Peptides against a protein of PDB entry 6IDX. Designs and how they scored, part 7

Target 1, 380 residues: chain A of PDB entry 6IDX
Amino acid sequence: KELAKLSADVTFATEFINMDGIIVLTRLVESGTKLLSHYSEMLAFTLTAFLELMDHGIVSWDMVSITFIKQIAGYVSQPMVDVSILQRSLAILESMVLNSQSLYQKIAEEITVGQLISHLQVSNQEIQTYAIALINALFLKAPEDKRQDMANAFAQKHLRSIILNHVIRGNRPIKTEMAHQLYVLQVLTFNLLEERMMTKMDPNDQAQRDIIFELRRIAFDAESDPSNAPGSGTEKRKAMYTKDYKMLGFTNHINPAMDFTQTPPGMLALDNMLYLAKVHQDTYIRIVLENSSREDKHECPFGRSAIELTKMLCEILQVGELPNEGRNDYHPMFFTHDRAFEELFGICIQLLNKTWKEMRATAEDFNKVMQVVREQITRA

## One batch from the design tools (peptide; aimed at target 1 E94)

Design b1_p9_4_s2 (made by RFdiffusion4, then SolubleMPNN; from b1_p9_4, 4 letters changed)
Fold by OpenDDE base, seed 3:
Structure b1_p9_4_s2 (fold): chain B 380 residues (1-380), chain A 9 residues (1-9)
Amino acid sequence: as target 1 above (380 residues)
Amino acid sequence: MLAPLSRAF
């Protein structure tokens, strides 16, 4: 206890470290000593002292043995552990993951996100915070392949549901630390969109072109069976499609695929449009048809608007940027839905379409409408 | 906060 308190002082920490004090603490943990197991308080204070000493940055985290990692991971994986031990163990693992890529690899072998989810199902917000912090650290330090696996896992749906139900909708006010970790998780989740945001459409890819054709079909041929694959349409059919792509508000009416070659937002804009068209079909059809029937130059170009809105949403959400320290602006909505970005797009495209009408905008006003929509989205 | 979202909830 006294050691843990004194370890927060840099002068004491320096002297204690110089006396191999950290090595003594690590050996106490590594030995799994029946002494520490009988005295949960002693272990909790040992881990506290260790963490406080390491937080001074005097000693590299790479000094930590595999045996120590396994013991700390063991405390996190045990179904019944003292709350203080669990808190410190989670914090130690977070710090290890953040400060050492070699320790990340070892920890990622010993601990799963599934094990950490159990620590979110508790009423203790401090435990929940440390568990999310460790999840965030693991997610941040994961290689791209492993991040995608962590993202695609049923674990993320479950994780979001658990966070929503046990953290956000919990009976306790969200503390600043938890709000920061929720913000970090939100940013890391939206950074998974970066690949699609930076993926250019290939205008020669028939499968990608068929998605654009499906957008046309849903808007204009809603009663037509999808079995009418666009066979080699005569020039008259190509001319008809050019008209339809104009009515859809694509910039390139001849080859709408060219509108998705700009990155950002690349293919992510097409994904959003397709999601809207399939999941919110009535909304999509309404927006398209309401503008396609206008001859007064006040048509809102859906295709162009969807692309620029997707780009704007990526900018607002800082897609591809690292989480900033001191930020805590998380949105509970992003934990309510698996496709929260696409749902946000669906809300914002309706707002854009409304704002366009209210402004009586023309194509020349496009950037002004987008600015007003940005302000409408970002205002508190 | 995203104002459209604060209204949707």
Scores: peptide ipSAE 0.027, ipTM 0.720, DockQ to the pose 0.027
OpenDDE base, seeds 1, 2, 4, 5: peptide ipSAE 0.024, 0.022, 0.023, 0.021; ipTM 0.708, 0.706, 0.711, 0.701

Design b1_p9_4_s3 (made by RFdiffusion4, then SolubleMPNN; from b1_p9_4, 5 letters changed)
Fold by OpenDDE base, seed 5:
Structure b1_p9_4_s3 (fold): chain B 380 residues (1-380), chain A 9 residues (1-9)
Amino acid sequence: as target 1 above (380 residues)
Amino acid sequence: SLPSFSLAF
């Protein structure tokens, strides 16, 4: 206890480290010797002293043994560990992950996000905070392939559900530290969109062109029996498709694929359009047809609007940016839905379409409508 | 702040 308190002092820490004191603490953890009276209390103070000593940055985190890592990971994985040991073990693992890529690799083999989710099902908000902090650290330090796996994992649905039910909808006020970790988790989750945001459409890729064709089909062919496509010549079909792509509000009516070559938002805009068209088909068809039937120059160009809105949402959500330590603003809605970005897009595109109508906008007003929509999104 | 969709959700 006294060592843990003194370890916060840099002068004491330096002297204690110079006496190999930190090695003694690591060996105490490594020994795992539960036979001591008050072992749990002694261990909790040992872990506190170890953290406080390491926080001075005098000793590299790479000094820790694999046995030490396994013991700490063991305290996180055991269901009946003292809360004080669990809290410090989570903090140690977080610090290890953040400070060493070598330690990240070892820790990622010893613990799963599923094990950390169990620590969110407790009434202790501090344990919940450290568990999310460690999840965030693992997510931040994961290579891109593993980040995507962590994102796609059924674990993320479960994680969001548990956070929503046990943290956000909990009977306790959310502390600043928890709000920060929820913010960090949101930023890291949105950063998974960066790849798609930076992916250019290949105008020659037939599979990508087939998605644009599917958007056209959903909007205009929903009532047409696929059998009655009259065999009228390839040229009439091309002219028809150019008209359809104009009615969809693409900038390039001849080759809409060209509208997705700009990054950001690249393919992410097409993903959002396809999601809207498949999941909210009635809303999509309504937005497209309400504007495609207008010949008064007050049509809202859906394709252009969807691209620029996707870009705007990426800017508002800071997609591809690291989380800022000073921010604690999280959005509960991102924990309510698996595809929260695409759902947000679906809400915002309706807001854009409404705002366009209310402003009686033309194509010349496009940037002004987008500015008003940005203000509406960012003030709410 | 993104809309407090707290009114919608």
Scores: peptide ipSAE 0.009, ipTM 0.566, DockQ to the pose 0.028
OpenDDE base, seeds 1, 2, 3, 4: peptide ipSAE 0.008, 0.008, 0.007, 0.008; ipTM 0.550, 0.559, 0.572, 0.567; seeds 2, 3, 4 fail the geometry check

Design b1_p9_4_s4 (made by RFdiffusion4, then SolubleMPNN; from b1_p9_4, 5 letters changed)
Fold by OpenDDE base, seed 1:
Structure b1_p9_4_s4 (fold): chain B 380 residues (1-380), chain A 9 residues (1-9)
Amino acid sequence: as target 1 above (380 residues)
Amino acid sequence: SLPPLSLAR
């Protein structure tokens, strides 16, 4: 107890570390000797002292043994651990993951996100906070190949549901620390969009071209009776498609693939458009046809608008940026849906289309409409 | 109309 208190002092910490004091603390944890009277209390203070000593940054986290890691991970995976031990064990694991890639690898073998989800189903917001903090640390330090798998995992869908139901919709106010961890989780989730945001369309990739053609098909062929005879000549078809791509509001209505070669937002804009067209087909068709039937200079160019809106949303959500300390602004919506970015796009594109009409905008007003839409999104 | 992010509250 006194050691845990004194360990917060840098002078004491330096001297205690010089006396191999941390090694003694680690060995106490490694021994796992439940035979000691007051073992739980002793362990809680040992873990406190260990954290406070390590927070001085004098000793590398890589000094810890695999046995120590397994003991700490064991305290997180066991259902009947003292809350004080659990809290400190979560904090130790978080710090290990954040400070050492070698320790991350070892911890990722010993602990699953599923085990951490169980600590979100409790009435202790501090335990919930440290559990999310450890999930965030694991997500942040995961290699790129595992980040997408971690995000797509059933555990992450379940994690979002559990966070929504047990944290966000809980009967208790969200503390600053929890709000920060929810912000971090949100940022890390949106950073998975960076790859697609920076992926240029290949105009020679037939599969990518087929997506653009599918957007055209959904907009214009879904309402057309199949009776349009296959016999109109290839040139009339090419001219027809150019007209359709103009009605879709692509900047390059001859070759819409060229609109997706700019990064950001690259292919992410096409992903959003395809999602809207498939999941919200009626909304997509309505937006496209309402602007395609206008002979007035007040058509909202859907394709251009979708691209620039995707870029704007990436800028607003800071896609590709690391989480900032002191930020606590999380959006509950991002925990309600597994494709929350695409759903946000679907809401925002409708807002853009509405704002365009209300402003009686022309193509010359495009940037002004986008500025107004940005303000409308960011004030929410 | 509530801004899109306010619909998320």
Scores: peptide ipSAE 0.026, ipTM 0.552, DockQ to the pose 0.025
OpenDDE base, seeds 2, 3, 4, 5: peptide ipSAE 0.000, 0.012, 0.010, 0.008; ipTM 0.412, 0.525, 0.563, 0.601; seed 3 fails the geometry check

Design b1_p9_5 (made by RFdiffusion4)
Pose (drawn by RFdiffusion4):
Structure b1_p9_5 (pose): chain A 370 residues (1-223, 234-380), chain P 9 residues (1-9)
Amino acid sequence: KELAKLSADVTFATEFINMDGIIVLTRLVESGTKLLSHYSEMLAFTLTAFLELMDHGIVSWDMVSITFIKQIAGYVSQPMVDVSILQRSLAILESMVLNSQSLYQKIAEEITVGQLISHLQVSNQEIQTYAIALINALFLKAPEDKRQDMANAFAQKHLRSIILNHVIRGNRPIKTEMAHQLYVLQVLTFNLLEERMMTKMDPNDQAQRDIIFELRRIAFDAETEKRKAMYTKDYKMLGFTNHINPAMDFTQTPPGMLALDNMLYLAKVHQDTYIRIVLENSSREDKHECPFGRSAIELTKMLCEILQVGELPNEGRNDYHPMFFTHDRAFEELFGICIQLLNKTWKEMRATAEDFNKVMQVVREQITRA
Amino acid sequence: STASFASAL
């Protein structure tokens, strides 16, 4: 108890650390008997002292043994133990992950997505905060080529709805540190879109060109003389600036292939809305048609700007958009809503092709005021 | 309090 008190003082901590005092603590956790059942109070103070001592930055986090790591991960992976032990255990794991790629790799193997998510279902906001912090730490430290798989795994176990039901709509008001972790989670989540945003279409890749052909087919085949007239104009009546080679329009980064993904999502998941938008504007040879392809690409870019896809998380922000915690595909759903808004605003302005940038500005103002 | 994530950036 006394050690937990004094370890926050650097003057004391240095003295204790210089006698390998941290090893006394790690050895106790590694091999001490009945710690959770008979000595939980002592164990809580031990973990408090350990974290306080490590927070002085005198020794590397890489000093910790695999045995110590496994024991701390064990306290998190178990059917919940004492709240004080769990809080400190989650905090120790977060610090290990943030401070070492090696520790991240070992910890990622010792804890499951389901175990971490289950700790969000406790009524204690600090336990919830550390759980989300550990999740954020794993995302921050995951190799670029593994972060997407991790996101899918957390999504399949309902991380989003659990946060919505147990944190955002929970009884306890969200305090600053929890709000900060939600902000960081949202930033990391949007940043999963960044690679596709910056990926150019290969116009010479037939498989990619066939995606655009499929997009056009879904809409034009919903319309016979009128259908034929649409196809004679290649992709003009789908609204692409490059009428003959629309794949070239997707070499603009941002938004790149993310725009294609959004269009395909709208066509497949919301086929009626996609068909309505395209057919209202595919036989219009007055200058008043809203160009779908050009509008979708620019809207995708605008949404990326508004939502700050690619921005790094920082220490000064605690903001988040709660509606993104209400749908597994909220970004794509937002695209669909905004493309309908864009078409409504276009008609309200009796807009022509020359008005394209003005309409996009009004749409930007509409979205950002909402 | 939670650890600063700045070291992971």

Design b1_p9_5_s1 (made by RFdiffusion4, then SolubleMPNN; from b1_p9_5, 4 letters changed)
Fold by OpenDDE base, seed 4:
Structure b1_p9_5_s1 (fold): chain B 380 residues (1-380), chain A 9 residues (1-9)
Amino acid sequence: as target 1 above (380 residues)
Amino acid sequence: MVASFSKAL
């Protein structure tokens, strides 16, 4: 207890470290002494002293043994652990993950996100905060391959649902620290879109071109079996498609693939358009047809609007940026849906279309409409 | 943001 209090002082910490004091504390934990398990308070103070000593940055986290990691991971994985031990164990694991890639690898073998989810189902917001912090640390330090798997595991409706139901919809106000961790998780989740945001369309990739063709098909040929389009010459078909791509509001209505060669938003805009067309087909068709039937030059160019809106949403959500330590502005809505970004796009494209109509906008007003929509999105 | 929009749409 006294050691844990004194360990916060840098002068004491330096002298205690010089006396191999950290090695003594680690060995006490490593020994798994039936004594420490009987005295939860003594273990909690040992872990507190260890954490406070390590937080001075005098000793490298790489000094930690695999046996120590297994003991700390064991305390987190136990169903009946003292709250104080659990909090300190989560914090120690977080610090290990953040400070050492070698420790991250070892911890990622001992602990799964699924085990950490159980600590979100408790009424203690501090435990929930430390659990999300460790989840965020693991996600941040994961290599690209495992990050996608973790994202798929974070994309597990389960984590978001638990956060929504046990944290966000809890009977307690969200503290600043929890709000920050929810913000961090949100940013890290949206950073998975960075690859697609920075992926240029290849105009020669047939599969990518077939997506653009599918957008055209859904908008204009929803009832036509693709098998029965009679042998009208290749030129007449190209001319029809060029007209349809103009009605879809692509900038390059001859070759819409060129509109997706700019990064950001690259292929992510096409992904959003395809999601809207498949999941919200009636909304998509309505938006396209309402603008394709206009003769008054007040048509909203859907394709151009979708691209620029995707870019705008990436900018607003800071896609590809590291989480800012001073930010705590999380959005509960992103925990309500598995494809929250695409759903946000689907809402915002309808807002854009509405705003365009209300402004009686023309193609010359495009940037002005986008600015108004940005202000609407950022205020809501 | 979206909770306000889902009520406004």
Scores: peptide ipSAE 0.008, ipTM 0.532, DockQ to the pose 0.022
OpenDDE base, seeds 1, 2, 3, 5: peptide ipSAE 0.008, 0.007, 0.008, 0.006; ipTM 0.525, 0.512, 0.518, 0.507; seeds 1, 2, 3, 5 fail the geometry check

Design b1_p9_5_s2 (made by RFdiffusion4, then SolubleMPNN; from b1_p9_5, 5 letters changed)
Fold by OpenDDE base, seed 4:
Structure b1_p9_5_s2 (fold): chain B 380 residues (1-380), chain A 9 residues (1-9)
Amino acid sequence: as target 1 above (380 residues)
Amino acid sequence: MVPSFSKAL
């Protein structure tokens, strides 16, 4: 107890570390000796002292043994652990993950996100916060392959569901600290979109061009069997598609692939358009046909609007940015759906189309409509 | 040293 208090002082910490004091603390944890009637209290203070000593940055986190990591991981994985031990163990694991890639690898072998989800099902918001903080640390330090796996895994769906039901819809107000960890989790989740946001379309890639063709097919040819497109000469077919791509509101209606060569938002805009067209087909067709049937100069260019909206959403959601320590603005909506970004796009594109009509906008008003839509999204 | 997100609490 006194050691844990004194370990917060840098002068004491320096002297104690110089006396190999931290090695004594690590050995106490490594020994696992449950024999003392006050073992839990002693262990909680030992872990506190260890954490406070390490926080001075005098000693590298890489000094910790595999046995120590296994003991700390064991305290987090046990169904019945003292709350104080659990809190300190989560904080130690988080600090290890954040400060050492070698420790991240060892911890990722001993603990899964699935095990940490059990600590979100408790009524203690502090335990929930430490568990999300460790999940965020693991997600931040994961290599790209494992990060994508963590995001796509059943664990992430389950994590979102548990957060929604036990944290957000809980009977307790969300504290600032929890709101920050939820914000961090959102930023880290949206940063998985960065690759697609920065991927340029290759105008020569036939598979990518076939997606644009599929957007045209869904909008204008949904009832026709793709097999029966009569062999009207290649020029008439190109001219027909050029008209359709103009009605879809692409800037380059001759070669719509060129609209996706700019990054951001690159291919992410095409992904959103395809998601809307496949998952919300009636909404997609309605938006496209409503504007394609206009004989006035008040057509909303869907293709251009979808690209600029995707870029705007990436800017609003800070895609590719690191989490800011001062931010606590999490959106509960992102915990309700697996494809939350694409669903947000689907809501916002309808808002854009509505706002365009209400403003009686023309192509010259495009930037003004986008500014109004930005203000509407950021105030919602 | 990267600060712990739990210490920003």
Scores: peptide ipSAE 0.017, ipTM 0.526, DockQ to the pose 0.192
OpenDDE base, seeds 1, 2, 3, 5: peptide ipSAE 0.015, 0.016, 0.009, 0.014; ipTM 0.505, 0.514, 0.484, 0.491

Design b1_p9_6 (made by RFdiffusion4)
Pose (drawn by RFdiffusion4):
Structure b1_p9_6 (pose): chain A 370 residues (1-223, 234-380), chain P 9 residues (1-9)
Amino acid sequence: KELAKLSADVTFATEFINMDGIIVLTRLVESGTKLLSHYSEMLAFTLTAFLELMDHGIVSWDMVSITFIKQIAGYVSQPMVDVSILQRSLAILESMVLNSQSLYQKIAEEITVGQLISHLQVSNQEIQTYAIALINALFLKAPEDKRQDMANAFAQKHLRSIILNHVIRGNRPIKTEMAHQLYVLQVLTFNLLEERMMTKMDPNDQAQRDIIFELRRIAFDAETEKRKAMYTKDYKMLGFTNHINPAMDFTQTPPGMLALDNMLYLAKVHQDTYIRIVLENSSREDKHECPFGRSAIELTKMLCEILQVGELPNEGRNDYHPMFFTHDRAFEELFGICIQLLNKTWKEMRATAEDFNKVMQVVREQITRA
Amino acid sequence: SLAPISLAF
């Protein structure tokens, strides 16, 4: 108890650390008996002292043994133990992950997505905060080529709806540190879109060109003389600036292939809305048609800008958009809503092709005021 | 309190 008190003082901590005092603590956790059952109070003070001593930055986090790591991960992976032990255990794992790629790799193997998510279902906001912090730390430290798989795994176990039901709509008001972790989680989530945003279409890749053909087919085949007239104009009546080679329009980065993904999502998941938008504007040879392809690409880019896809998380922000915690595919759903808004605003302005940038500005103002 | 997220970098 006394060690837990004094370890926050650097003057004391240095003296204790210089006698390998941290090893006394790690050895106790590694091999001490009945710690959770008979000595939980002692164990809580031990973990408090350990974290306080390590927070002085005198020694590397890489000093910790695999045995110590496994024991701490064990306290988190178990059907919940004492709240004080769990809080400190989650905190120790979060610090290990943030401070070492090697520790991240070992910890990622010792704890499951389901075990972490289950700790969000406790009524204690600090436990919830550290759980989300550990999740954020795993995302921050995951290799670029593994982060997407991790996101899918957390999504399949309902991380989003659990956060919505147990944190955002929970009884306890969200305090500043929890709000900060939700902000970080949202930033990391949006940043999963960044690679596709910056990926150019290969116009010479037939498989990618066939995606555009399929987009056009879904809409034009819902319309016979009128259908023939649409196809004679290649992709003009689908609204692409490059009428004959729309794949070239997807070389603009941002938004790149993310725009294509959004269009395909709208066509497949919301086929009626996609068909309505395209057919209202595919036989219009007055200058008043809203160009779908051009509008979708620019809207995708605009949404990326508004939502700050690619921005790094920082220490000064605690903001988040709560509606993104209400749908597994909220970004794509937002695209669909905004493309309908864009078409409504276009008609309200009796807009022509020359008005394209003005309409996009009005749409930007509409979205950002909402 | 939580460790700073900047440590991840």

Design b1_p9_6_s1 (made by RFdiffusion4, then SolubleMPNN; from b1_p9_6 with I5L F9R; failed a check: a repeat of another design)
Amino acid sequence: SLAPLSLAR

Design b1_p9_6_s2 (made by RFdiffusion4, then SolubleMPNN; from b1_p9_6, 4 letters changed)
Fold by OpenDDE base, seed 1:
Structure b1_p9_6_s2 (fold): chain B 380 residues (1-380), chain A 9 residues (1-9)
Amino acid sequence: as target 1 above (380 residues)
Amino acid sequence: SLPSLSLAR
């Protein structure tokens, strides 16, 4: 107990580490010897002292044995562990994952996200916080292949549901530490969009062109029986499509694929447009047709607006950036929707379209509208 | 009512 308190002092820590004191603490954990009176209390203080000593950064986390890692992981994976031991074990694992890629690999073999989700179903917010913190650490340090596996729709849905029901909708106020971990989880999840955000459209890729064609079809052909495509020559069809792409508000009416060659937002803008068109079809059609029927130069260019809005949302959500330790702002919508980014886009594109109308904007006002919309999104 | 993007401050 006194060692745990003294271990917070850097002078004491330095001397204790120089005396191989940290090695003694690790061996106590490794032994697993439950024969001592007050074992659980002693272990809790041992783990506290170990954390406080390691937090000084004097000793590398790579000094720990595989036996030590297995013992700590065992305290997290076993159902009947003292809360004080569990809390410290979660914190130790988090620090190990954050500080060593070698330790991450070993820990990822010993624990599952499913085991960590079980620790979110408790009434103790401190345990919940450290469980999310460890999930975040594992997610941050996962190689790209494993990160995709961690991001699988089922695990993410279950995790979001548990967080929503047991943390956000809990009868207790969210503490700053928990709010920070929720923010971190949000940032790390939206960072999965970075690849798409940085993917340029290939104007020669037929599959990508077919998506743009599908956007046109949904907007303009939704009531037309596909059988009545008049057999009129290929040139009249090309001229018709150029008109349709103009009405969709693409900058390049001849080849809309060129509008998606800029990164950011690259293909992510096309993904958002397709999601809107497929999931919120009535909203999509309304936005497109309301603007395509205008002859007064007050048309809101949907295609251009969708691209620039996607870019703006990526900037606001800091897609591709590391989480900041000073931030604790999270969006509850992230936990209520499977495709929270695309749903946010769908809300914001309606806001943009409304704001454009209210401002009586023209194409010259585009940047002013985007600035007003940015302020509206960031103040909400 | 647009769902208030209540950024839970």
Scores: peptide ipSAE 0.009, ipTM 0.566, DockQ to the pose 0.027
OpenDDE base, seeds 2, 3, 4, 5: peptide ipSAE 0.006, 0.011, 0.015, 0.008; ipTM 0.466, 0.584, 0.576, 0.569; seeds 3, 4 fail the geometry check

Design b1_p9_6_s3 (made by RFdiffusion4, then SolubleMPNN; from b1_p9_6, 4 letters changed)
Fold by OpenDDE base, seed 5:
Structure b1_p9_6_s3 (fold): chain B 380 residues (1-380), chain A 9 residues (1-9)
Amino acid sequence: as target 1 above (380 residues)
Amino acid sequence: MLPPFSRAF
């Protein structure tokens, strides 16, 4: 008790560390000796003192043994652990992950996100906060290949559902610390879009061009019996597609692939368009056909609008930026759906199309419409 | 009517 309290003082910490005091604490944990009736209380204070001592940054986190890591991970994976031990164990693992890539690798072998999810199902918001903090640390320090795997894992759907039901919709008000961790998790989740946002379309890639062709097909060929595709010569087909790509509102009507060579938003804009066209087909067709039938120059250029909206959403959501320690503004909606970004895009593109009509906008008003839409999204 | 998400921001 006294040691844990004194360990918060930097002068005491320095002297205690110089006396190998931290090695004594690590050995107490490593020994795992449950011999004392008050072992849990003693261990909780030992872990508290260890954490407070390490938080001074006097000693490198790399000093910890694999046995120590396994003991701490063992406290997190045990179903019946003292709340104080669990909290301190989660915090120690978080600090290890944040401070050392070598410790991240070792911890990522000993602990799964699935094990941490169990700590979100408790009524204790502090345990929930420390569990999300450790998940966030693991996500932040994961190599890119593993981050994508963590994102695609069934664990993420389950994680989002559990966070939504047990944290966000819990019977307790969200504290500032939890709100911050939810914000961090949100930012780290959107940072998974960075690869696609920075991926340029290859105008020569046939598979990528076929996606643009599929957008055209969904918009214009849905009622045309494929049997009546007239055997019109290659030139008439090229002219037809150029007209269709103009009606879709691409900037480059001859080669729409060129509109996706700019990063950001690169291929992420095409992913959003394809998602809208496949998942919200009626909405997509309505937006395209409403604008394609206009001869009054008040047509909303869907393709251009979708690209610039995707870029705008990436800017608003700070895609590719690190979480800010001063922020706690999380959005519960992003925990409700696996494709939350694409769903947000689908809502915002309808808002854009509505705003365009209400403004009676022309192509010259494009930037003004985008500015109004930005204000509407950021004030919502 | 703003989309229902204007209450979640």
Scores: peptide ipSAE 0.007, ipTM 0.507, DockQ to the pose 0.024
OpenDDE base, seeds 1, 2, 3, 4: peptide ipSAE 0.007, 0.007, 0.006, 0.007; ipTM 0.530, 0.505, 0.531, 0.516; seeds 1, 2, 3, 4 fail the geometry check

